# Designs tried in a protein design run: peptides against a protein of PDB entry 6J54. Part 81

Target 1, 223 residues: chain A of PDB entry 6J54
Amino acid sequence: NENLFASFIAPTMMGLPIVTLIIMFPSLLFPTPKRLINNRTISIQQWLIQLTSKQMMAIHNQKGQTWSLMLMSLIMFIGSTNILGLLPHSFTPTTQLSMNLGMAIPLWSATVFTGFRYKTKTSLAHFLPQGTPALLIPMLVIIETISLFIQPVALAVRLTANITAGHLLIHLIGGATLALLNINTMTAFITFTILILLTILEFAVALIQAYVFTLLVSLYLHD
Target 2, 42 residues: chain B of PDB entry 6J54
Amino acid sequence: QFQFTGIKKYFNSYTLTGRMNCVLATYGGIALLVLYFKLRSK

## One batch from the design tools (peptide; aimed at target 1 T20 S98)

Design b2_p30_8_s2 (made by RFdiffusion4, then SolubleMPNN; from b2_p30_8, 21 letters changed)
Fold by OpenDDE base, seed 1:
Structure b2_p30_8_s2 (fold): chain B 223 residues (1-223), chain C 42 residues (1-42), chain A 30 residues (1-30)
Amino acid sequence: as target 1 above (223 residues)
Amino acid sequence: as target 2 above (42 residues)
Amino acid sequence: EFEELQKELAELLKLLLEIQVLELKLRELE
């Protein structure tokens, strides 16, 4: 049903893609603080950013903390886009696999490349777990290399699938609720309650997926 | 902690250097195999 | 229409389950 997936089509205006504006819009929600004591909203945002930054960078050494800005920007971007995507009839760029791959692959490649550049021995050693029998070394190295290349795909698919699935569920249950309004009001009310619970869950999922995405990137960097 | 002698010193799954060498040897072997088949096909 | 919607929902749930299984498999590989 193309109508079901119509909400996932990139919006255009006069043939021009406005998805770029949608992608850039979340940046407007996070203004740069100018005062020592900012507004409540900005203060809360900065507090959240600080908390997430501390939590995420606690795993990394000082060398790994160089990526803090990028990782925090990534989580804020993905989180904000995911939350904004939960708005009624809104378009979420993160539902596009191309976008997620466009984010995942460069970040993954950067982490892998930086690992090979600065921690060559450790990075190469990751292809072979410790204690592997000598006869299984070649096979395990191959499997580990394949696993490495699956990482960006898994990262992108996880984010895309979770967000897309959530949106689809919201649309389907929402449509069912609207359809049931004309059939059975009580059932429609139950379905509507489920819809509300699902939307709340999807808000949580949106944030969690953003966090998991950035966390995994961070973990790949740490490894 | 681990004391290896001979070829096991360079190719082992316990030490970092040994693991690295094993990985490099594996990739080298694969590269040689690919090269062999490439040269054989032509 | 309602039955069709239910079928679509069921298919979506099946897809979600498949995606979850795939994600689990991918996590096992990671």
Scores: peptide ipSAE 0.191, ipTM 0.745, DockQ to the pose 0.016
OpenDDE base, seeds 2, 3, 4, 5: peptide ipSAE 0.093, 0.074, 0.094, 0.156; ipTM 0.689, 0.673, 0.693, 0.699; seed 5 fails the geometry check

Design b2_p30_8_s3 (made by RFdiffusion4, then SolubleMPNN; from b2_p30_8, 20 letters changed; failed a check: too like the target's own chain)
Amino acid sequence: LLEELLKETTEVLTLLLEIEVLYLKLRELE

Design b2_p30_8_s4 (made by RFdiffusion4, then SolubleMPNN; from b2_p30_8, 20 letters changed)
Fold by OpenDDE base, seed 5:
Structure b2_p30_8_s4 (fold): chain B 223 residues (1-223), chain C 42 residues (1-42), chain A 30 residues (1-30)
Amino acid sequence: as target 1 above (223 residues)
Amino acid sequence: as target 2 above (42 residues)
Amino acid sequence: EFEELKKEEEEILNLLLDIEVLYLELRSLE
């Protein structure tokens, strides 16, 4: 019997990992516009991208607008992969902590390095909040330094935990529903209803987590 | 608009320069402690 | 705020581990 966590194992074909292909697949769902007036689907996509771009980049100055392309590509990638991961018997790359760390650490380091490069005084001063008593300054600086290094880890774990938890719940309730079909049909129907509601919730969570991930990266850049 | 004199001018939690100096002093202190223990172990 | 977020993430991770352990135990009983 396949275990519940078998869906989280990296898929392979002929001994070769196909994770790369799965990661690249969401890019095909968002084609580039070729006409001034495109199809309804493409128009809606571009409209959503424009709205999210305006919201995320509103907190940045003109220099921060350079990160707009990267942040928008990131949110589209994470959002699409999370939604596709909700499909039955699908592999969600964002459930892999290694992938999320691979994205979070470079982005975090880039934002921190950019801050030190262009805003050295402000970045260094960020380790000490204003108005702190003199006695607590050394301890607080240490705490803030540790907090900075925890940021990329927290960013990766948050995304991984939320998507993994939702995926596990869907599989567990789905399995319970199938098992109850042969025992009590009425109870199975109730469980199936819960499964549908949970699936709808997970769609929302998938989008929210993608947005939160990119928003936090953007916020770190602003600070 | 805060006017500090003496050591408080360079090490304060209100001005950007003061906060920066406090952070640098803290890191310098930690670095010195690490160096001390490293030299002691040899 | 970051410490609180870390605690929440740790709680979620622990919950996932508990679910995994429970599933393994149920599987062993079958």
Scores: peptide ipSAE 0.197, ipTM 0.714, DockQ to the pose 0.027
OpenDDE base, seeds 1, 2, 3, 4: peptide ipSAE 0.195, 0.089, 0.089, 0.114; ipTM 0.701, 0.683, 0.637, 0.703; seed 2 fails the geometry check

